Peptides against a protein of PDB entry 5OOQ. Designs and how they scored, part 51

Target 1, 227 residues: chain A of PDB entry 5OOQ
Amino acid sequence: YREDVRQVVTHPANALSFLQPGRLVEISVNGKDNYGWGAVVDFAKRINKRNPSAVYTDHESYIVNVVVNTMYIDSPVNLLKPFNPTLPEGIRPAEEGEKSICAVIPITLDSIKSIGNLRLYMPKDIRASGQKETVGKSLREVNRRFPDGIPVLDPVKNMKIEDEDFLKLMKKIDVLNTKLSSNPLTNSMRLEELYGKYSRKHDLHEDMKQLKRKISESQAVIQLDDL

## One batch from the design tools (peptide; made by RFdiffusion4, then SolubleMPNN)

Design b2_p13_7_s1 (from b2_p13_7, 4 letters changed)
Fold by OpenDDE base, seed 3:
Structure b2_p13_7_s1 (fold): chain B 227 residues (1-227), chain A 13 residues (1-13)
Amino acid sequence: as target 1 above (227 residues)
Amino acid sequence: MILPYEEDTSPLP
């Protein structure tokens, strides 16, 4: 059920509007590599230049660049490619007793465990020397202030996920947290219906982004003609 | 000390 909630929360139709620069997200790559809380730099739709016809799942259709302060110091961070979520071999979080560094890693939405209710004040140019370390200091300060973990966005109150099936899922989780006993198979069918509805919202979000870009481009052209 | 973070529960406009 927690995974079912995570799938809904991290769906593009819900997550993308909350992935502003500095948004704190909890990161787990491939269900194994836990980087802890990182800060969003930016995100973009995943484009395969080698295969433009490639179709990705909703959770793999966007790449999110995040700053983490838990990267193992000897990881080959120089091999990281922006917007390539296929991480080089040896890219991993530091284990206990190992030294860590700050790095920007590209992840999919599927690698987001939770979305926090906090945003860091981000440097203007995160790629400039020393800027990642500044974010790393901010992350340490947040972790110091929230030893029990960073508060997570409320899916209903904050994210405004008001889908009836999702609300039923949340109620079931509350009941299960009280009763431990319910069958996993019945929840999968409702998730597919939810995904169908969210896919439509995603299309609208992309249409709105394209429209905003067209408006901005048209305004830029008008300003250039007035010069 | 100015906090390096703020609470933000709002979506992108």
Scores: peptide ipSAE 0.517, ipTM 0.927, DockQ to the pose 0.490
Fold by OpenDDE base, seed 4:
Structure b2_p13_7_s1 (fold): chain B 227 residues (1-227), chain A 13 residues (1-13)
Amino acid sequence: as target 1 above (227 residues)
Amino acid sequence: MILPYEEDTSPLP
């Protein structure tokens, strides 16, 4: 269901109007390379000069240039071609313990995991020296302010996606989330209560057994003294 | 401190 929502949200008909400069988007390239939240620079219709007859899917038909601050420092960023979403080998996010740099990467709409409700103030010329790093600082500040994650645009309230099938999908997700949230807490509290009751019952049963043994032993001693 | 960001839930005009 989350993927279905993502497909609708990232469709050009819905997404493009929210890809203003500075718009925060969560980036996952090829479902593997998670760059986290980046900032939109611009977007353009994908044009294949070598193959003008190339037909792209809706989600691949646009290229979005985004600033990320999670690029691995030794990535061959010099091999990045503007408006080419096919990233060179070695272009990847930094792993834990690796150093990262700011880079502008071209991505497709399909590489957008989510669209945030925040926009950064963007430099006029992102290609100028130090400007990417400025955006990187802004991204770090945003992440600091939102440790639980950057808030996502509401597809219905904000993006005004009013398709009936989509609304039904959203309702189904809401119902499922409600069920998932209600079950674990209720089960944990009930398990604790049941365990508490079981523990008390077990303790009482052992106490009763011990008492019965003491009574039996005392009765046996009395009978021996009366012989 | 001026925030380097703003909340914007509006589409392009």
Scores: peptide ipSAE 0.509, ipTM 0.924, DockQ to the pose 0.573
Fold by OpenDDE base, seed 1:
Structure b2_p13_7_s1 (fold): chain B 227 residues (1-227), chain A 13 residues (1-13)
Amino acid sequence: as target 1 above (227 residues)
Amino acid sequence: MILPYEEDTSPLP
């Protein structure tokens, strides 16, 4: 059920509006590499220049650049490519007893475990010398202040996810220990329906954005012709 | 000390 909530929360239709610069997100890459809480730099729609016809899942269709302060010091960070979520071999978080450094890593929405209710004040140019380390200090300060964990955005109150099936899912999570016997098939069907609704919403939103861009481009052309 | 963070529960405009 927690994974089901995560799937809804991290769907582009819900998550993207909360991925402002400095937004804290909890990061787990490939379900194994836990980087802890990082700060969002920016995000972009995933584009494959080599294969423009590539179709990505909703959760893999965007790349989020995040600053982490838990990168293993001997990781080949020089091989990291902006907006390439396929991480080079050896890119991993520091283990216990290992030294860590700050790094900017590109991740997919699927690598977001949770979205925090906090935003860091971000430098204007994160790639400038020393700026990642500044963010790293801020992350350390946040972790110091929230030893029990950073508060997570409320999916209902904050993210305004008001879908009835989602609300039911949340209620089930609250009583999870008692309702393990609930029919997994019914829950799966509801999740699929929810996912379908969000996917459709996202598609419509992207279509609207594309239309707005086309209108703006057309207006710009008209203004140039009138000069 | 100015906090390096703020609570923000608002979406992008």
Scores: peptide ipSAE 0.510, ipTM 0.926, DockQ to the pose 0.500
Fold by OpenDDE base, seed 5:
Structure b2_p13_7_s1 (fold): chain B 227 residues (1-227), chain A 13 residues (1-13)
Amino acid sequence: as target 1 above (227 residues)
Amino acid sequence: MILPYEEDTSPLP
């Protein structure tokens, strides 16, 4: 169901009007490279000058340039081609313990996991010296202020997606979330959230990260079984 | 400290 929502939200008919400069978007490239939240620079329709007859899917028909602050420091960023969403080998986010840098990467709409309700104040020229780093500092500040995640645009209230099937989907998800919240397992997740709040109060942050990872992995496995 | 961000739920004009 989350993927179905993502497909609708990231469709050009819905997403493009919310890709203003500075718009925060959550980025996952090829389903494996998670860059976290980045800031939109601009977007353009994908044009193949060598093959003008090339037909792209709706989700691959636009290129979005985004600033990320999670690029691995030794990534070959000099090999990045403007308006080419096919990233060179070695372009990846930094892993735990690795240093990261700010970079502008071209992505497709299919690489957007979610669209935030926040916009950064963007410099006029992002390619000027030090400007990417300024945006990177802003991204860090946002992440500091929203430790539980950046608020996502409401597809219905904010994006005005009024499709009947989509509304039914959203209602089903809401019912499932309510059932999950009423389920003893959500009591366990709420207990984990309470434990997480308690652990944050008692500096037990590291054990909670491992537990959240295990739960996220287990939920990913359960969601894979329900797909 | 001036916030480097704002809440914006509006579409492009």
Scores: peptide ipSAE 0.513, ipTM 0.924, DockQ to the pose 0.615

Design b2_p13_7_s2 (from b2_p13_7, 6 letters changed)
Fold by OpenDDE base, seed 2:
Structure b2_p13_7_s2 (fold): chain B 227 residues (1-227), chain A 13 residues (1-13)
Amino acid sequence: as target 1 above (227 residues)
Amino acid sequence: MILPYEENTKPLP
């Protein structure tokens, strides 16, 4: 059930509007490499220049750049490619007793475990010397302030996910948390129906984003003609 | 530094 909620929350139709600069996200790469809480820098639609016909799943169709403060110090961070979520070998979080550094890593939506109800002030140029370390200090301070965990964005109250099947899922989880009764099989079939509804919302969101870009581009062209 | 709560919950325009 937690995975079912995660799939809905991290779907582009729901997640992208909450991936503002400085948004805290809990990061797990390939289900094993837990970087903990990081801060969103930006995101972009995944484009394969070598294979323009590449079809990605919804959860793999966007790349999110995040600042983490848990990168293993001897990780080959210089091999990180911007907007390439396929991380080089040896890129991993620091284990217990290992030293960590701050890094900007590209991840997919599928690597988001949770979306926090907190945003950090992000530097304008995160690539400038010392800026990622400043964010790393802020992440440590947040973890210090929230020893019981960083508040997670409420899917219903905050994200306004109003899908009836999702609401039923949330109610079931609440009942199960109260009654310790597990019924895992019934929820997988409902996810497919949910994804079909979210795809339509996603298309609208992308259309709006494309329209905003066209407006911004047209305004930039007008400013260039006035110069 | 953490943004105010109102800015934390507001979606992208």
Scores: peptide ipSAE 0.221, ipTM 0.868, DockQ to the pose 0.311
Fold by OpenDDE base, seed 4:
Structure b2_p13_7_s2 (fold): chain B 227 residues (1-227), chain A 13 residues (1-13)
Amino acid sequence: as target 1 above (227 residues)
Amino acid sequence: MILPYEENTKPLP
């Protein structure tokens, strides 16, 4: 269901109007390379100059340029081609303990995990010296201010997605989330109580079984002394 | 710097 929501939210008909300069987006490239939250620079319709007849899926039909501050420092960022979402080998986010740098990467809509309900001030010339780093500092500051996570745009309230099937999907998710929030803590406490009661009952049953055995043994000894 | 909330929630015209 989360993926179904993501597909609707990231569809060009819904997403493009919210991809203003400075819009925060959560980025996952090819489902493996998580760059975290980046800031939109711009977007354009994907044009294949070599194959003008190339048909892209809706989610691959646009290129979004985003500033990330999580690029691995030794990534070959010089090989990045504007408007080419096929990233060169070695372009990846920094892992734990690795140093990161700011970079502008071209992504497809399919690489957007979520759209944030925040916009940064975006410099007019992101390619100018120090501008990417300025955005990178702003991204760090946002992450500091929102330790519980950056707020996501509400698909219904903010994005005004009014499709009936989508609204039904959202209602189903809400019901499931309500069930999941109500059940685990109550079930864990109830499981602990049930386990405590079961443990006590088992211990009592073993104690009773031992007592019955001792009584039977003592009665057998008394019968042997009376013969 | 974060833009005001009003600018964050409005779609492009």
Scores: peptide ipSAE 0.210, ipTM 0.861, DockQ to the pose 0.421
Fold by OpenDDE base, seed 1:
Structure b2_p13_7_s2 (fold): chain B 227 residues (1-227), chain A 13 residues (1-13)
Amino acid sequence: as target 1 above (227 residues)
Amino acid sequence: MILPYEENTKPLP
């Protein structure tokens, strides 16, 4: 059920509006590589130039660039490619007793464990010398200030996910934390219906974003012709 | 530095 909530929260239709620069996100890559809390740099729609017809799942359709401060120091960070979520071999978080460094890693929405109710001030150019380390210091300070954990965005109050089936899911989770008895299959069917609703909302949002981009590009071209 | 709470909860336009 926590995974079901995570799937709804990290769906593009819900998550993207909260992935502003500096947004804190808890990162788990491949279900095992826990980087802890990182800060969002930016995100983009996943484009496969080699296979333009590649169909990605909703949760794999976007790439989020995040600053982490838990990268293993001997990780081949120079092999990291912006907007390529397929991480090179040896890219991993530092284990206990290992030294860590700051890195920008490209992740999918599926690698987001939770979205924090905090945003950091982000440098304008994160690739500039020392900027990742500045964000890394800010992440350490946040972890120091929130020893009991970073506050997570409330899916209902903060993210305004008002879907009736989702609200029922949340209520069921609250009840199931008290009673083990409700059938997972009924919840999975409702989750698929929820995903269908979110997918439609996402398509509309992407269409709107593409339209806004085209308008902005056309305005930029008009401004270039007037110069 | 952390942004004000109002900016933390505001979605992208």
Scores: peptide ipSAE 0.230, ipTM 0.873, DockQ to the pose 0.301
Fold by OpenDDE base, seed 5:
Structure b2_p13_7_s2 (fold): chain B 227 residues (1-227), chain A 13 residues (1-13)
Amino acid sequence: as target 1 above (227 residues)
Amino acid sequence: MILPYEENTKPLP
């Protein structure tokens, strides 16, 4: 059920509007590498320059650049490729007793465990010297202020996820947190239905963005002809 | 520094 909620929350149709610069996100890469809470720099649609026809899943279709302060110090961070979420070998969080550094890593939406109800002030140029470390200090301060954990965005109250099947899922989770008795198969079927709805919503949103761009480009051309 | 709640909860347009 937690995974089902995570899948809905991290779907582009829901997550992208909350991935503003400085948004806190909890990061788990490949289900094994837990970086803890990081801060969003930006995001972009995943483009494969080598294979422009590559189709990604919804959760793999965007790259989110995040500042983490838990990168192992000896990780080959110089091998990180901008906009490549396939991390080089040796890129990992620091283990107990290891030193960590600040790094900007590209992740997919699938690597987001949770979206925090907090945003940091982000430097204008995160790649400038010392800026990642400034964000890293802010992340440490946030963790210090929230010893019981960073508050997570409420999917309904904050994210305004109004899908009836999702609301039913949430109610079931609430009931299950009170009663362990709900059938996982019924939730999986509902999750697939939800994904189908969210995918359609996302497609419409992208179509609207493309339309707005075309309108803006057309207006810019008109302004150039009037000059 | 953390952004105010009002700026924090607003979705991107």
Scores: peptide ipSAE 0.202, ipTM 0.858, DockQ to the pose 0.288

Design b2_p13_7_s3 (from b2_p13_7, 6 letters changed)
Fold by OpenDDE base, seed 2:
Structure b2_p13_7_s3 (fold): chain B 227 residues (1-227), chain A 13 residues (1-13)
Amino acid sequence: as target 1 above (227 residues)
Amino acid sequence: MILPYEENTEPLP
């Protein structure tokens, strides 16, 4: 059930509007590498320049750049490629007793475990020397203040996910958390139906974003002609 | 101490 909720929450139609700069997200790469809570820098639609016809799943169709403070110190961070979510070998979180550093890593939406209700104040240029470490200090302060974990965005109250099947899923989870009963099989079939509905909302959101971008580009061109 | 974070539950405009 938690995975079903995660799939809905991290779908582009729901997640992208909450991936503002500084948004805290809990990161798990490939279901194994837990970086903990990181801060969103930015995101972009995944474009394969070598294969423009590449079809990505919805959860793999965007790249999110995040600052983490849990990168293993001896990780080959210099091999990280911007907007390439395929991480080099040896890129991993620090284990217990290992030293960690701050790094910006590109991840997919599928690597987001949860979206927090907090945003960090982000520096204007995260690539400047010392700026990642500043964000790392902010992350440590947040973790210190929330020892029981960073509060997660409410999918219904905050994210306004009003799909009936999702609401039923949330109610079931609430009942199950109360009753300690698990019935995992019934929710997978409902997830496919939910994704079909979210796909249409996503298309509209992308169309609106593209339109806003075209308007902004047109305004920038007009300002250049007036100079 | 100024908090390095804020609560934000609003989507992008």
Scores: peptide ipSAE 0.517, ipTM 0.929, DockQ to the pose 0.501
Fold by OpenDDE base, seed 1:
Structure b2_p13_7_s3 (fold): chain B 227 residues (1-227), chain A 13 residues (1-13)
Amino acid sequence: as target 1 above (227 residues)
Amino acid sequence: MILPYEENTEPLP
């Protein structure tokens, strides 16, 4: 059920509007590489230049660049490719007793465990010398102030996820925290229906953005032709 | 000491 909630929260239709620069997100890559809380730099739609016809899942269709302060010091960070979420071998968080460094890593939405209700003040150019370390200091300060964990965005109150099936899922989780007896298969079918709704909403939103862009481009061309 | 963060629960416009 926690994974079901995560899938809804991290869906592009819900998550992208909260991935502002400096947004704190909890990062887990490949289900095992826990980087802890990082800060969003930016995000972009995933484009496969080699295979333009590549279809990604909704959760893999965007790349989020995040600053982490938990990268293992001997990780081959120089091999990181911008906008490539397939991390090189050896890119991992520092283990206990290991030294860590700050790094910018490209992740998918599927690598977001949770979205925090906090936003860091971000440098204008995170790739400039010393800027990642500044964000790293900010992350340490946040972790110091929230020893019990960074507050997570409320999916209903903050993210405005008011879908009836999602609300039922949340209620079931609350009930299951008191009684473990409900069948997971019925919830998976409803989750697929929820994803279908979110996907359609996202598609419409992207279509509207593309249309607005085309309108703006056409207006700019008309203004250039009238000069 | 200015906090390096703020609470933000609002989406992008």
Scores: peptide ipSAE 0.520, ipTM 0.929, DockQ to the pose 0.498
Fold by OpenDDE base, seed 3:
Structure b2_p13_7_s3 (fold): chain B 227 residues (1-227), chain A 13 residues (1-13)
Amino acid sequence: as target 1 above (227 residues)
Amino acid sequence: MILPYEENTEPLP
């Protein structure tokens, strides 16, 4: 059920509007590499230049660049490619007793464990020397102030996920946190229906954004022809 | 001390 909630929360239709620069997100890569809380730099739709016809799952269709302060110091960070979520071998968080550094890593939405209710004030150019370390200091200060963890966005109150099936899922989780007895299969079918609705909403939203861009580009061309 | 963070619960418009 926690994974079901995570899947809904991290779906593009819900998550992307909350991935503003400086948004704190809890990061787990491949379910193993826990980087803790990082700060969003930016995100973009995943484009495969080698295979433009590549279809990604909704959770793999966007790349989020995040600053982490938990990167192992000897990780080959120079091999990191912006907007490539396939991390080089040896890219990992520091273990206990190891030194860490600040790094920008590209992740998928599937690598987001939770979305925090806090945003850092981000430097204008995160690629400039010393800027990642500034974010790293800010992350340390946040962690100092929130020793029990950063508050997570409320899916209903903050994210306004008002889908009836999701609300039923949340109620079931509340009931199941009191009673472990419900069959996982019934929840998976409802989750698939929910994802189908979110996917359709996202497609419409992307189509509207593309249409607005085309309109703006057409207006810019018309203005250039009138000069 | 100016906090390096703020609470933000609002989506992008």
Scores: peptide ipSAE 0.524, ipTM 0.928, DockQ to the pose 0.493
Fold by OpenDDE base, seed 4:
Structure b2_p13_7_s3 (fold): chain B 227 residues (1-227), chain A 13 residues (1-13)
Amino acid sequence: as target 1 above (227 residues)
Amino acid sequence: MILPYEENTEPLP
């Protein structure tokens, strides 16, 4: 269901109007390379100069340029081609313990995991020296302010997605989330109660077994004295 | 401290 929501939210008809400069977006490339939250620079319709007849899916039909501050420092960022979402080999986010740098990467709408309700103040020329690093500082500040995560745009209230099937999907998710939130605490308390009852029952059973053994031993001793 | 960001929930006009 989360993927279904993502597909609707990231569809050009819904997403493009919210991809203003500085818009925060959560980025996952090819479902594996998580760059975290980046800032939109701009977007353009994908044009294949070599194959003008190329038909792209809706989610692949636009290129979004985003600033990320999580690029691995030794990534071949010089090989990045503007408006080419096919990233060179070695372009990846920094892993734990690795150093990261700021980079502008071209992504498709399909690489957007979520759209935030925040916009950064963007420099006029992101390609100018030090400007990417300025955006990187802003991203760090946002992450510091929102340790639990950057707030996501509400698809219904903010994005005004009023499709009936989408609204039904959202209602189903809400019901499931409510059920999931209510069940773990109730199940943990119930498990603890059940475990407490089981422990008590087991202890009583062992005590009864010991008592029966003592009674049997005492009866055997009495029979030996009467012989 | 001036925040480097703002809340924006509106689409492009």
Scores: peptide ipSAE 0.522, ipTM 0.927, DockQ to the pose 0.592

